# Peptides against a protein of PDB entry 7BBL, part 1

All scores and structures are predictions.

Target 1, 86 residues: chain A of PDB entry 7BBL
Amino acid sequence: IAQESLESQEQRARAALRERYLRSLLAMVGHQVSFTLHEGVRVAAHFGATDLDVANFYVSQLQTPIGVQAEALLRCSDIISYTFKP
Unless a header shows other numbers, all headers, positions and changes below count from the first letter of the chain.
Peptide ipSAE is a variant of ipSAE made for these designs: the mean of its two directions, with the distance scale d0 fixed at 1.0 Angstrom where the peptide's residues are scored. Compare it only between designs on the same protein; published cut-offs may not carry over.
The geometry check fails a fold that doesn't show the stated peptide or that is severely misdrawn somewhere.

## One batch from the design tools (peptide; aimed at target 1 L22 F47 D53)

Design b1_p8_1 (made by RFdiffusion4)
Pose (drawn by RFdiffusion4):
Order: C-alpha cells, then structure tokens, then sequence
Structure b1_p8_1 (pose): chain A 86 residues (1-86), chain P 8 residues (1-8)
C-alpha cells in the first residue's frame, strides 16, 4: 500500500490530541476546578461546562479573594491556567 | 454553541 501522506498523518495527530483534550474536559464534570487568573489571582469553583471552540468556563460557586459568585463565566482570555484533581 | 458539560 502507498505510504500515508504527511497531511493524513497530521490529521490523525490532531484527532488524537483533540480526543484526549475532550476527555480531559469531560473529566471535570462533577469536580471543582481552580484557576490562575490575571494579576496572579487564584480562584476555584464547581465545574459546569466549557465552550468547545474557545476554552471559556461556565462555573458555579466561584470563590474569589473578595467573595463567592453563585454563577460565573470565566472567559478564556481571563485565564492563564486551570487545575483539577480527577 | 457546543459545550463539554452543563451551563449553570
């Protein structure tokens, strides 16, 4: 059989990477998720959902240094990193 | 919009 094209190989790689990423998002259902925001602020909340095109987070019970926000949308641009324990 | 999870 003919060799697999480099393009086809790159496509399979993107699919493999994406599938793993999607599994990692599903794994946050039912868990708390912590975030590192701008200015070094650390917050945490109950995971609700993320958008799949851009990593915006929908969370509840967001705990911030100044209080608790019952529902919140943390935009992708607001976030440096997020961390959770499976 | 497609999501992973449930929006509150």
Amino acid sequence: as target 1 above (86 residues)
Amino acid sequence: TAVAGTKP
Fold by OpenDDE base, seed 1:
Structure b1_p8_1 (fold): chain B 86 residues (1-86), chain A 8 residues (1-8)
Amino acid sequence: as target 1 above (86 residues)
Amino acid sequence: TAVAGTKP
């Protein structure tokens, strides 16, 4: 029986994770999302869209520790995790 | 509830 290479296994794992991530982006459209940022900062916002390379999240009604921002951009690199109710 | 995480 031919054995799948380690590289092939890793490729399939990365592809599966990427697909799951992209599906989560589709699922969160129009929903309030809770974001965990660096230094334990937590914010909530309604998800609108991302740019083509998914580098930024365009959100509305961003609830921050210092107030509410009607429209905002969150850099994906600043986000540790997020959760939402689909 | 859906949860996703990134490794910065």
Scores: peptide ipSAE 0.044, ipTM 0.650, DockQ to the pose 0.052
OpenDDE base, seeds 2, 3, 4, 5: peptide ipSAE 0.043, 0.042, 0.042, 0.042; ipTM 0.648, 0.649, 0.648, 0.645

Design b1_p8_1_s1 (made by RFdiffusion4, then SolubleMPNN; from b1_p8_1, 4 letters changed)
Fold by OpenDDE base, seed 2:
Structure b1_p8_1_s1 (fold): chain B 86 residues (1-86), chain A 8 residues (1-8)
Amino acid sequence: as target 1 above (86 residues)
Amino acid sequence: PALAGVRP
């Protein structure tokens, strides 16, 4: 059997990570999520939804260093990581 | 990076 190319293996790995990411978005709906942003900033919010291209997160009860926002928009490009309890 | 904006 012909060995799969390195490029093909990398493509499958990216696809698997993408699927895992999308499933995590579904799992976090309605939950409080802790977001790590740049410059060591950390915020917590309830996840609502994303837009069609997952460029932005629509969240509620956003706890920031300067106060709580009832509703807010987070740019996904500003997010380094997130964690939540399913 | 700018902090969160208000939801439109």
Scores: peptide ipSAE 0.080, ipTM 0.730, DockQ to the pose 0.077
OpenDDE base, seeds 1, 3, 4, 5: peptide ipSAE 0.080, 0.080, 0.071, 0.074; ipTM 0.725, 0.726, 0.718, 0.724

Design b1_p8_1_s2 (made by RFdiffusion4, then SolubleMPNN; from b1_p8_1, 5 letters changed)
Fold by OpenDDE base, seed 1:
Structure b1_p8_1_s2 (fold): chain B 86 residues (1-86), chain A 8 residues (1-8)
Amino acid sequence: as target 1 above (86 residues)
Amino acid sequence: RRLAGVRP
């Protein structure tokens, strides 16, 4: 049995993490999500959609420290983490 | 890194 290369193992691990991430996005649709942003900023919003490359999060009812935005675009690069209840 | 990520 040819031992799978380290590179192939890493590729499978990355693919599994990517699939898990994408499934979490699907589960998030229509739910309120708590986002942790840089500098300790936390916001809550309803998830609507994302770009095909998951570069941006299209959200509604974004609760920010300075008010609520009916619709907003969150850059994925600004998000440290998120949590939600499916 | 400026938090310019919330765009309406």
Scores: peptide ipSAE 0.094, ipTM 0.757, DockQ to the pose 0.079
OpenDDE base, seeds 2, 3, 4, 5: peptide ipSAE 0.076, 0.090, 0.073, 0.090; ipTM 0.731, 0.745, 0.729, 0.749; seed 5 fails the geometry check

Design b1_p8_1_s3 (made by RFdiffusion4, then SolubleMPNN; from b1_p8_1, 5 letters changed)
Fold by OpenDDE base, seed 1:
Structure b1_p8_1_s3 (fold): chain B 86 residues (1-86), chain A 8 residues (1-8)
Amino acid sequence: as target 1 above (86 residues)
Amino acid sequence: RRLAGVVP
């Protein structure tokens, strides 16, 4: 039985983690998501879509400390964490 | 510190 190389095992592990992440993004569609941003800022929005490299989240009904935006773009690099209920 | 940005 040819042993799979350590590199191939790591590649499969990275692929599986990425698949789980992408599936989680799909599960967010149409749901309200709570985002934790830098400096303790928290916002809530309905997740709509992401770009191909998952650099940005396109959201609707963004609840911010200063008001509600009908549509907005959140940079993923500005997001520390998020939670949602499937 | 990087400020979080929201683009409308």
Scores: peptide ipSAE 0.130, ipTM 0.776, DockQ to the pose 0.072
OpenDDE base, seeds 2, 3, 4, 5: peptide ipSAE 0.123, 0.126, 0.130, 0.124; ipTM 0.771, 0.772, 0.774, 0.771; seed 5 fails the geometry check

Design b1_p8_1_s4 (made by RFdiffusion4, then SolubleMPNN; from b1_p8_1, 4 letters changed)
Fold by OpenDDE base, seed 2:
Structure b1_p8_1_s4 (fold): chain B 86 residues (1-86), chain A 8 residues (1-8)
Amino acid sequence: as target 1 above (86 residues)
Amino acid sequence: RALAGVVP
């Protein structure tokens, strides 16, 4: 059995992580999600949708340090991590 | 800085 190259193993690992990420986006629809942003900022919002390239998150009831926004756009590049209860 | 925009 030819050993799979290190590059091929890394490619499969990246593909598996991307699949897990996309499945998590489907699972968070309609749930309240806690987002960790840069500079230690944490917000909570209900997830609505993403755009086609997953560059932005469309969210509702965004809880921020300065109040609640009914509808908001979060740039995915501003998000370090998120957590939710399925 | 993280920028949350309001969806218009």
Scores: peptide ipSAE 0.105, ipTM 0.750, DockQ to the pose 0.076
OpenDDE base, seeds 1, 3, 4, 5: peptide ipSAE 0.104, 0.104, 0.099, 0.084; ipTM 0.750, 0.750, 0.746, 0.728

Design b1_p8_2 (made by RFdiffusion4)
Pose (drawn by RFdiffusion4):
Structure b1_p8_2 (pose): chain A 86 residues (1-86), chain P 8 residues (1-8)
Amino acid sequence: as target 1 above (86 residues)
Amino acid sequence: PTRFAGTP
């Protein structure tokens, strides 16, 4: 059989990486998720959803240094990192 | 349409 093209190999790699990433997003359902935002602000909320094209987060009970926001959308551009415990 | 992981 002919050798697999480099392009086909790169495609399989993207699929493998994406599948793992998607599993990691599904794993946040029912969990709290913490975030590191601009200015070093640390917040947390109940995970609701993310967009799949851009990592925007839909969360509830967002706890910030100034209060609790019942529903919130944390934009991808607002976030440096997010952390959760499975 | 926008696609989601979870419930927005």
Fold by OpenDDE base, seed 4:
Structure b1_p8_2 (fold): chain B 86 residues (1-86), chain A 8 residues (1-8)
Amino acid sequence: as target 1 above (86 residues)
Amino acid sequence: PTRFAGTP
C-alpha cells in the first residue's frame, strides 16, 4: 500500500493552512479586527487590505494603548493572532 | 517591539 511521504503530508498541511489564512484575510475586509501583538499589546482596527506578499496590514481606526490612529500599517510579523466577527 | 506606521 502506497504511503504518502511525511514531507508531502506536511506540504499539503502548509498549503491548507495558507489557504485558510488567505481566506480569513478576505473575510475580515471591512470588519473590526482584534489583533494580539507582542509584549501583551492588543489593538483593534478595521481591516482594509494587505500588500500582495501579505507583509503588511493596512488598517483604519487603529485603537492603540496611547490613542486612535486613523490610518495605520501593521507589520504581519508583529501580529501573533487576530480575531473578528465575519 | 511593535511599532505603528501611518499609511501614505
Scores: peptide ipSAE 0.166, ipTM 0.767, DockQ to the pose 0.070
OpenDDE base, seeds 1, 2, 3, 5: peptide ipSAE 0.160, 0.161, 0.160, 0.162; ipTM 0.764, 0.763, 0.765, 0.766

Design b1_p8_2_s1 (made by RFdiffusion4, then SolubleMPNN; from b1_p8_2, 3 letters changed)
Fold by OpenDDE base, seed 1:
Structure b1_p8_2_s1 (fold): chain B 86 residues (1-86), chain A 8 residues (1-8)
Amino acid sequence: as target 1 above (86 residues)
Amino acid sequence: PRRYAGVP
């Protein structure tokens, strides 16, 4: 009954977080999401989809400080956090 | 669609 290695435990933890993240993306589809970006910028948009590798968010009705974009791409690396109501 | 570049 050898203990699971620390590396294996960390791997399982990362996998669990990844699954949770992906499920949140599925739940976001069609909903308005509030995004926190760098430099304190916050935008809101309706989430549509992502790339297969989740590199970009395809959104609509993106509310920005200077206006609304009907359709836009958000780089996932630009996003610090997001919140939405399922 | 265009990429939003609203942050530095």
Scores: peptide ipSAE 0.483, ipTM 0.857, DockQ to the pose 0.057
OpenDDE base, seeds 2, 3, 4, 5: peptide ipSAE 0.479, 0.481, 0.482, 0.482; ipTM 0.859, 0.860, 0.861, 0.859

Design b1_p8_2_s2 (made by RFdiffusion4, then SolubleMPNN; from b1_p8_2, 3 letters changed)
Fold by OpenDDE base, seed 2:
Structure b1_p8_2_s2 (fold): chain B 86 residues (1-86), chain A 8 residues (1-8)
Amino acid sequence: as target 1 above (86 residues)
Amino acid sequence: PRQYAGTP
């Protein structure tokens, strides 16, 4: 009986997580999203789009600790987590 | 550190 290797199982799991991540990006388009950044910083912004390799988030009405930025770029590597209401 | 900036 053929059994899927552990490595293959992990690969499928990573693929599933990647798909879920990408679908979440679709779901948040146009919505206000709350982002948790490093060092306890939290910001809220309307999600616009990402670049081709999903390295950056292009957002609007970014509420920062020191004010609102009309248009902004968030690096994905700076984001720990995000939440939004679909 | 974290960084955000205006869109290009």
Scores: peptide ipSAE 0.100, ipTM 0.687, DockQ to the pose 0.073
OpenDDE base, seeds 1, 3, 4, 5: peptide ipSAE 0.090, 0.097, 0.093, 0.099; ipTM 0.684, 0.684, 0.686, 0.689

Design b1_p8_2_s3 (made by RFdiffusion4, then SolubleMPNN; from b1_p8_2, 4 letters changed)
Fold by OpenDDE base, seed 2:
Structure b1_p8_2_s3 (fold): chain B 86 residues (1-86), chain A 8 residues (1-8)
Amino acid sequence: as target 1 above (86 residues)
Amino acid sequence: SRRYAGVP
């Protein structure tokens, strides 16, 4: 009986996490999302879309410490975490 | 530091 290698198991796990992440982005569309950025900065915005390689988040009504920005671009690499209600 | 850029 063939046994799946540890490397193969890890590959499947990574693929599953990636899929969950992408599905999260899909579920996020049109919803207000709370983003945690570096240095304890937290902002809220309505999620619009991402580019093909998910390098950027295109958002609207970005609530920042100094005011609301109608439309903005968030670098995914600047985002530590996010939460939203689907 | 915080970074966000406007989008046209």
Scores: peptide ipSAE 0.223, ipTM 0.787, DockQ to the pose 0.065
OpenDDE base, seeds 1, 3, 4, 5: peptide ipSAE 0.221, 0.217, 0.223, 0.183; ipTM 0.786, 0.785, 0.787, 0.776

## One batch from the design tools (peptide; aimed at target 1 F47)

Design b1_p9_1 (made by RFdiffusion4)
Pose (drawn by RFdiffusion4):
Structure b1_p9_1 (pose): chain A 86 residues (1-86), chain P 9 residues (1-9)
Amino acid sequence: as target 1 above (86 residues)
Amino acid sequence: WVTNHPLVF
């Protein structure tokens, strides 16, 4: 059989990477997720959902240094990193 | 623990 084209190989790689990423998002269901925001602020909340095109987070019970926000949308641009324990 | 950075697709 002919060799697999580099393009086809790159597509399989993207699929493999994406599938793993999507599993990691699904794994946050039912868990708390912490975030590192701009200015070094560290917050945490109950995970609700993420958008799949851009990593915006929908969370509840967001705990911030100034209080608790019952529902919140943390935009992708607001976030440097997020961390959770499976 | 898992730490990740946001992505755009």
Fold by OpenDDE base, seed 4:
Structure b1_p9_1 (fold): chain B 86 residues (1-86), chain A 9 residues (1-9)
Amino acid sequence: as target 1 above (86 residues)
Amino acid sequence: WVTNHPLVF
């Protein structure tokens, strides 16, 4: 039985995670998304688009404790996780 | 959907 190498298993796992991520981006278009940022900050916003090269999230109606921002740019590096209802 | 951003890990 040819056993898949550990490296090949890790490569497949990374590919699966990336596919899941990309599918989630497609699914969240036009929906309100809850974002968890660093330092326990949580915001909600409508997802617009991402720029894969710039690593940014373009969002609208960003709800923050100090008010609502009509349009905003979230850096991917600042986002820990997100959740939404499809 | 709940997912972590892939750049964090």
Scores: peptide ipSAE 0.022, ipTM 0.532, DockQ to the pose 0.424
OpenDDE base, seeds 1, 2, 3, 5: peptide ipSAE 0.021, 0.021, 0.020, 0.021; ipTM 0.527, 0.524, 0.514, 0.528

Design b1_p9_1_s1 (made by RFdiffusion4, then SolubleMPNN; from b1_p9_1, 5 letters changed)
Fold by OpenDDE base, seed 4:
Structure b1_p9_1_s1 (fold): chain B 86 residues (1-86), chain A 9 residues (1-9)
Amino acid sequence: as target 1 above (86 residues)
Amino acid sequence: EVTLRPVVW
């Protein structure tokens, strides 16, 4: 019985996780998303787009503790987690 | 919820 190598299994797992992530990005387009950032900062914003190469989130109506920013760029490295209602 | 983690090489 030909068994898939461990490396091949890991590659498929990484590909599946990447696909799941990308589909989540598609699902959040146009929705308000709650972002958890470092230092306990939580913000809400409408998701616009990502830059896959630069790892940025382009968002609108960013609700911060001190006000609303019409347009903003969130670096993925600054984001701990996000959630949204599909 | 989606959690992002730094890629560590």
Scores: peptide ipSAE 0.165, ipTM 0.729, DockQ to the pose 0.279
OpenDDE base, seeds 1, 2, 3, 5: peptide ipSAE 0.163, 0.162, 0.159, 0.129; ipTM 0.727, 0.730, 0.728, 0.721

Design b1_p9_1_s2 (made by RFdiffusion4, then SolubleMPNN; from b1_p9_1, 5 letters changed)
Fold by OpenDDE base, seed 4:
Structure b1_p9_1_s2 (fold): chain B 86 residues (1-86), chain A 9 residues (1-9)
Amino acid sequence: as target 1 above (86 residues)
Amino acid sequence: EVTLRPVVL
């Protein structure tokens, strides 16, 4: 039995996590998503789309502590976690 | 002070 190299196992694990992430983005479309940002800030928005490199989230009805924005970009690097109901 | 700089489209 050829044992798969550790590097190959890690590559498959990274690929599976990336696929799961991308599938979550597809499942978010049109849903309200709760985003956890730095410093414990939480916002809610309707997910619209992402750019080709998945650097930004295009969102609508962004509920922030200081008000609601009709449309906004959230940088993926500013997002610690998100949750939504499919 | 949390600077939410969402880029408004």
Scores: peptide ipSAE 0.070, ipTM 0.666, DockQ to the pose 0.053
OpenDDE base, seeds 1, 2, 3, 5: peptide ipSAE 0.044, 0.048, 0.026, 0.057; ipTM 0.630, 0.646, 0.514, 0.645

Design b1_p9_1_s3 (made by RFdiffusion4, then SolubleMPNN; from b1_p9_1, 5 letters changed)
Fold by OpenDDE base, seed 1:
Structure b1_p9_1_s3 (fold): chain B 86 residues (1-86), chain A 9 residues (1-9)
Amino acid sequence: as target 1 above (86 residues)
Amino acid sequence: EVTLEPVVL
């Protein structure tokens, strides 16, 4: 039985992660999302949208340690992880 | 609930 190359297996794994990520973006639209940022900072906001290359998250009602911001842009590079209820 | 990390596209 011919075994798929390691490189091909890794490629499929990356594709699966990308698909799951993109689907999660659609699933969280309008929902409150908890974001974990650097240094253990946690914020919550309603997810609105991303730009075309998913470099930024456009959110509303951002709850930060220093107050609530009605509209905000979160750089994806600043986000370690996010949690939401589908 | 679901927890994910941003993925580089």
Scores: peptide ipSAE 0.682, ipTM 0.934, DockQ to the pose 0.659
OpenDDE base, seeds 2, 3, 4, 5: peptide ipSAE 0.675, 0.674, 0.680, 0.674; ipTM 0.933, 0.933, 0.934, 0.933

Design b1_p9_1_s4 (made by RFdiffusion4, then SolubleMPNN; from b1_p9_1, 5 letters changed)
Fold by OpenDDE base, seed 1:
Structure b1_p9_1_s4 (fold): chain B 86 residues (1-86), chain A 9 residues (1-9)
Amino acid sequence: as target 1 above (86 residues)
Amino acid sequence: EVTLTPVVL
């Protein structure tokens, strides 16, 4: 048995995580998602679309501490985690 | 319920 290089193993791991992520984006379409942002801030919104290259989430009915935005853009860099029900 | 984090390329 040939030992796979560390770099190859890491590449496969990243590819697997990326695939899981992309599939989750497809599963989120139209659903309400809870987003955990920095400083413990949590918001909820309906997922609309994403820009896979730029890493932006386009959402609707964004519930924030200061009100509801009908349409909004969330930068993935601002998102620590997200939770949804498929 | 599914919880995930954004994944960078």
Scores: peptide ipSAE 0.465, ipTM 0.885, DockQ to the pose 0.664
OpenDDE base, seeds 2, 3, 4, 5: peptide ipSAE 0.455, 0.451, 0.456, 0.461; ipTM 0.881, 0.881, 0.882, 0.882

Design b1_p9_2 (made by RFdiffusion4)
Pose (drawn by RFdiffusion4):
Structure b1_p9_2 (pose): chain A 86 residues (1-86), chain P 9 residues (1-9)
Amino acid sequence: as target 1 above (86 residues)
Amino acid sequence: FVTNHPRSF
């Protein structure tokens, strides 16, 4: 059989990477997720959902240095990193 | 723990 084209190989790689990423998002269901925001602020909340095109987070019980926000949307641009324990 | 950075697709 003919060799697999480099393009087809790159496509399979993107699929493999995406599938693993999507599994990691699904793994946050039912868990708390912590975030590192701008200015070094560290917050945490109960995971609700993320958008799949852009990594915006929908969370509840967001705990911030100034209080608790019952529902919140943390935009992708607000976030440097997020961490959770499976 | 798992630490990741936000992404766009």
Fold by OpenDDE base, seed 4:
Structure b1_p9_2 (fold): chain B 86 residues (1-86), chain A 9 residues (1-9)
Amino acid sequence: as target 1 above (86 residues)
Amino acid sequence: FVTNHPRSF
Protein backbone atom coordinates (compact mmCIF):
# COMPACT_ATOMS: atom_id res chain seq x y z
CA ILE B 1 0.00 0.00 0.00
CA ALA B 2 1.45 3.30 -1.06
CA GLN B 3 1.27 6.08 1.48
CA GLU B 4 2.01 9.72 0.91
CA SER B 5 4.91 11.26 2.75
CA LEU B 6 4.49 13.51 5.75
CA GLU B 7 5.51 16.44 3.58
CA SER B 8 2.78 15.63 1.10
CA GLN B 9 0.22 15.38 3.87
CA GLU B 10 1.26 18.73 5.29
CA GLN B 11 1.19 20.30 1.85
CA ARG B 12 -2.33 19.06 1.26
CA ALA B 13 -3.42 20.26 4.68
CA ARG B 14 -2.02 23.74 4.01
CA ALA B 15 -3.77 23.84 0.66
CA ALA B 16 -7.06 22.82 2.23
CA LEU B 17 -6.76 25.47 4.93
CA ARG B 18 -5.97 28.11 2.32
CA GLU B 19 -9.01 27.11 0.30
CA ARG B 20 -11.26 27.24 3.37
CA TYR B 21 -9.91 30.66 4.23
CA LEU B 22 -10.55 32.01 0.75
CA ARG B 23 -14.03 30.55 0.68
CA SER B 24 -14.81 32.18 4.01
CA LEU B 25 -13.76 35.53 2.56
CA LEU B 26 -16.13 35.05 -0.34
CA ALA B 27 -18.90 34.03 2.03
CA MET B 28 -18.58 37.13 4.20
CA VAL B 29 -18.95 39.63 1.35
CA GLY B 30 -21.71 42.05 2.23
CA HIS B 31 -22.12 40.69 5.74
CA GLN B 32 -21.39 42.31 9.05
CA VAL B 33 -18.35 40.65 10.54
CA SER B 34 -17.03 40.73 14.08
CA PHE B 35 -13.27 41.09 14.16
CA THR B 36 -11.02 40.35 17.09
CA LEU B 37 -7.83 42.38 16.97
CA HIS B 38 -4.77 42.44 19.17
CA GLU B 39 -4.87 43.74 22.73
CA GLY B 40 -8.48 42.70 23.19
CA VAL B 41 -9.89 45.11 20.63
CA ARG B 42 -13.09 43.96 18.97
CA VAL B 43 -14.85 45.73 16.14
CA ALA B 44 -17.73 45.05 13.80
CA ALA B 45 -17.85 46.02 10.15
CA HIS B 46 -19.35 45.13 6.82
CA PHE B 47 -16.87 43.22 4.73
CA GLY B 48 -16.18 44.49 1.24
CA ALA B 49 -13.09 42.85 -0.16
CA THR B 50 -9.55 41.72 0.47
CA ASP B 51 -6.28 42.52 -1.20
CA LEU B 52 -4.47 39.23 -1.63
CA ASP B 53 -1.12 40.83 -2.36
CA VAL B 54 -1.16 43.41 0.44
CA ALA B 55 -3.15 41.27 2.87
CA ASN B 56 -5.77 43.88 3.75
CA PHE B 57 -9.47 43.77 4.54
CA TYR B 58 -11.54 46.56 3.06
CA VAL B 59 -14.57 47.17 5.25
CA SER B 60 -17.36 49.66 5.74
CA GLN B 61 -19.35 50.88 8.74
CA LEU B 62 -16.57 49.99 11.13
CA GLN B 63 -17.98 50.22 14.64
CA THR B 64 -15.53 51.33 17.27
CA PRO B 65 -16.03 52.63 20.82
CA ILE B 66 -15.25 56.15 19.64
CA GLY B 67 -17.54 56.10 16.63
CA VAL B 68 -18.30 54.61 13.25
CA GLN B 69 -15.88 54.78 10.35
CA ALA B 70 -17.66 54.78 7.02
CA GLU B 71 -14.75 53.02 5.37
CA ALA B 72 -11.68 51.42 6.84
CA LEU B 73 -8.76 49.17 6.10
CA LEU B 74 -7.92 46.29 8.41
CA ARG B 75 -4.54 44.69 7.98
CA CYS B 76 -4.78 40.93 8.05
CA SER B 77 -1.80 40.83 10.37
CA ASP B 78 -3.84 42.83 12.89
CA ILE B 79 -6.71 40.34 12.85
CA ILE B 80 -6.64 37.42 15.24
CA SER B 81 -10.05 36.04 14.28
CA TYR B 82 -13.40 36.91 12.79
CA THR B 83 -16.94 35.58 12.94
CA PHE B 84 -20.05 36.18 10.89
CA LYS B 85 -23.40 34.70 10.09
CA PRO B 86 -23.37 33.31 6.54
CA PHE A 1 -8.76 54.73 8.26
CA VAL A 2 -6.16 52.02 8.75
CA THR A 3 -5.78 49.89 11.83
CA ASN A 4 -2.47 49.70 13.60
CA HIS A 5 -2.29 46.96 16.18
CA PRO A 6 1.22 45.70 16.79
CA ARG A 7 1.72 42.04 17.47
CA SER A 8 3.21 40.63 20.62
CA PHE A 9 5.67 37.75 20.73
Scores: peptide ipSAE 0.062, ipTM 0.690, DockQ to the pose 0.070
OpenDDE base, seeds 1, 2, 3, 5: peptide ipSAE 0.059, 0.060, 0.053, 0.059; ipTM 0.695, 0.691, 0.691, 0.687

Design b1_p9_2_s1 (made by RFdiffusion4, then SolubleMPNN; from b1_p9_2, 6 letters changed)
Fold by OpenDDE base, seed 2:
Structure b1_p9_2_s1 (fold): chain B 86 residues (1-86), chain A 9 residues (1-9)
Amino acid sequence: as target 1 above (86 residues)
Amino acid sequence: EVTLTPVRW
């Protein structure tokens, strides 16, 4: 009787979570998203796309504390959380 | 509303 290794089980679990996450990104396309960044900074922007490894969020109409930026790139490492309404 | 956090793989 062959048993799947713990490592393999974890890999499948990660793959499943990744797929679910990617689908959530698709659901955000065109919607305004509220981003919580470090140091209590909160911005809003329309979600456009990400790169293949989801390292960056490409957004438009980024509302920052100091003004609106037509197009911007948000690094995922700068984002603590984000909220949107489907 | 849905709240998400970035995930590292």
Scores: peptide ipSAE 0.466, ipTM 0.886, DockQ to the pose 0.665
OpenDDE base, seeds 1, 3, 4, 5: peptide ipSAE 0.461, 0.464, 0.465, 0.461; ipTM 0.885, 0.887, 0.886, 0.885

Design b1_p9_2_s2 (made by RFdiffusion4, then SolubleMPNN; from b1_p9_2, 5 letters changed)
Fold by OpenDDE base, seed 4:
Structure b1_p9_2_s2 (fold): chain B 86 residues (1-86), chain A 9 residues (1-9)
Amino acid sequence: as target 1 above (86 residues)
Amino acid sequence: PVTLRPRVW
């Protein structure tokens, strides 16, 4: 029986995770999302879109401790995790 | 709810 190499298995795993991530972004469109940022900061916003390399999250109605920002850009690198209801 | 983590893939 043919056994897939470890490298190939890892490649498939990465591809699957990437696909799940991208699909989640599509599912988030128009929904309120809770974002966990660094330093224990948590914000909520409506997800709009990302750029082509998914470097930035474009959101609206960003709820922060100091108020609501109508439109905002969240850098992917600033986001630890996000939660939403599909 | 779904929770995910952005990463460089």
Scores: peptide ipSAE 0.349, ipTM 0.843, DockQ to the pose 0.689
OpenDDE base, seeds 1, 2, 3, 5: peptide ipSAE 0.344, 0.347, 0.345, 0.345; ipTM 0.841, 0.844, 0.841, 0.841

Design b1_p9_2_s3 (made by RFdiffusion4, then SolubleMPNN; from b1_p9_2, 5 letters changed)
Fold by OpenDDE base, seed 1:
Structure b1_p9_2_s3 (fold): chain B 86 residues (1-86), chain A 9 residues (1-9)
Amino acid sequence: as target 1 above (86 residues)
Amino acid sequence: EVTLTPRRW
């Protein structure tokens, strides 16, 4: 039986991670999400949507260390991690 | 609770 190549295994692993990610986006719609950004900054916001390539997060009621923004745009590249309750 | 990191793919 031919073994799957390392490259193919890595591709499947990345695909699985991406699927999990996309499913999480669907699950978090309308929910408050905690975002960990660079330099240890943590913010909370209600998730609205992303663009098709998930480059940007459109959020509302963004709680930052210096105040609350009614609506805001978070770049995916600025996000280290996020946490929410499904 | 679910925690994800957008840079793993």
Scores: peptide ipSAE 0.360, ipTM 0.842, DockQ to the pose 0.541
OpenDDE base, seeds 2, 3, 4, 5: peptide ipSAE 0.357, 0.356, 0.360, 0.355; ipTM 0.843, 0.842, 0.842, 0.837

Design b1_p9_2_s4 (made by RFdiffusion4, then SolubleMPNN; from b1_p9_2, 6 letters changed)
Fold by OpenDDE base, seed 4:
Structure b1_p9_2_s4 (fold): chain B 86 residues (1-86), chain A 9 residues (1-9)
Amino acid sequence: as target 1 above (86 residues)
Amino acid sequence: EVTLTPFTL
């Protein structure tokens, strides 16, 4: 039996994570998502779409600590994690 | 419930 190289294993792992990420985006469509941002800021918004090239999140009804934004753009770099119910 | 982190290549 041939053993897959460590590098190849890592490549598969990254691919799997990317696929999981992309599938989550599909699952988020039309759902409210809770986003954890920097400095402990937590917001909730309805997921609309994403820019796969830049990983921008186009959301609506963004509930922030200081108000609600009807439409908003969340940059991937601003998001630590997100939670939703499929 | 699913929790994920943004993933970039």
Scores: peptide ipSAE 0.527, ipTM 0.900, DockQ to the pose 0.692
OpenDDE base, seeds 1, 2, 3, 5: peptide ipSAE 0.504, 0.469, 0.512, 0.410; ipTM 0.896, 0.884, 0.897, 0.859

## One batch from the design tools (peptide; aimed at target 1 F47 T50 L52)

Design b1_p10_1 (made by RFdiffusion4)
Pose (drawn by RFdiffusion4):
Structure b1_p10_1 (pose): chain A 86 residues (1-86), chain P 10 residues (1-10)
Amino acid sequence: as target 1 above (86 residues)
Amino acid sequence: MTTSDLLAER
């Protein structure tokens, strides 16, 4: 059989990477997720959902240095990193 | 789409 084109190989790689990423998002359901925001602020909340095109987070019980926000949307642009324990 | 939509589909 003809060799697999480089383009087809890159497509399979994107699919493999994406599938792993999507599993990692699903793994946050029912867990707390912590975030590192701008200015070095560290917050945490109960995971609700993320958008799949852009990594915006929908969370509840967001704990910040100044209080607790019952519902919150942390925009992708607000976040440097997020961390959770499976 | 959201993580919930993805979970429902799966």
Fold by OpenDDE base, seed 4:
Structure b1_p10_1 (fold): chain B 86 residues (1-86), chain A 10 residues (1-10)
Amino acid sequence: as target 1 above (86 residues)
Amino acid sequence: MTTSDLLAER
């Protein structure tokens, strides 16, 4: 039985994580999502879409400490984590 | 608004 190389196992793991991530984005569409950003910043917003390379989140009704923004752009690289109810 | 705006508030 040819054992899959460690590199191949890692590649499959990365691919599986990427797929799960992308599926989570699809599941977020139209839902209010809580985002944790750097420096302990936390916001909530309705998820709309991403760009093709998933570099940015386009959101609406962004709840910030200073008020609600109708539309906003969140850089994915600035997001540490997010939670939502499917 | 962008993430840069959010982070600049601190």
Scores: peptide ipSAE 0.257, ipTM 0.814, DockQ to the pose 0.031
OpenDDE base, seeds 1, 2, 3, 5: peptide ipSAE 0.251, 0.250, 0.255, 0.255; ipTM 0.813, 0.811, 0.813, 0.813; seed 1 fails the geometry check

Design b1_p10_1_s1 (made by RFdiffusion4, then SolubleMPNN; from b1_p10_1, 3 letters changed)
Fold by OpenDDE base, seed 2:
Structure b1_p10_1_s1 (fold): chain B 86 residues (1-86), chain A 10 residues (1-10)
Amino acid sequence: as target 1 above (86 residues)
Amino acid sequence: MTTQDLLAAL
């Protein structure tokens, strides 16, 4: 019985996650995205752009607990998760 | 999507 190597399985898993991420970026365009940040903070914003290697999120209309920021940068390290309704 | 999934993909 031929079994795929561990490294090959890991490679496929990374590729699948990368595809899912890229699809989410495409799908979130034009929609308000809810970002869950650290310390129990949740913000909403519109997606602008991202740098694919560092995963910085350049967003607009950032709604925070203390106001709205026209444009902002959310670093990957700031974010726990994000959701949106396509 | 979680950033843990994202980090695993990068």
Scores: peptide ipSAE 0.244, ipTM 0.801, DockQ to the pose 0.066
OpenDDE base, seeds 1, 3, 4, 5: peptide ipSAE 0.240, 0.189, 0.240, 0.236; ipTM 0.798, 0.767, 0.800, 0.796

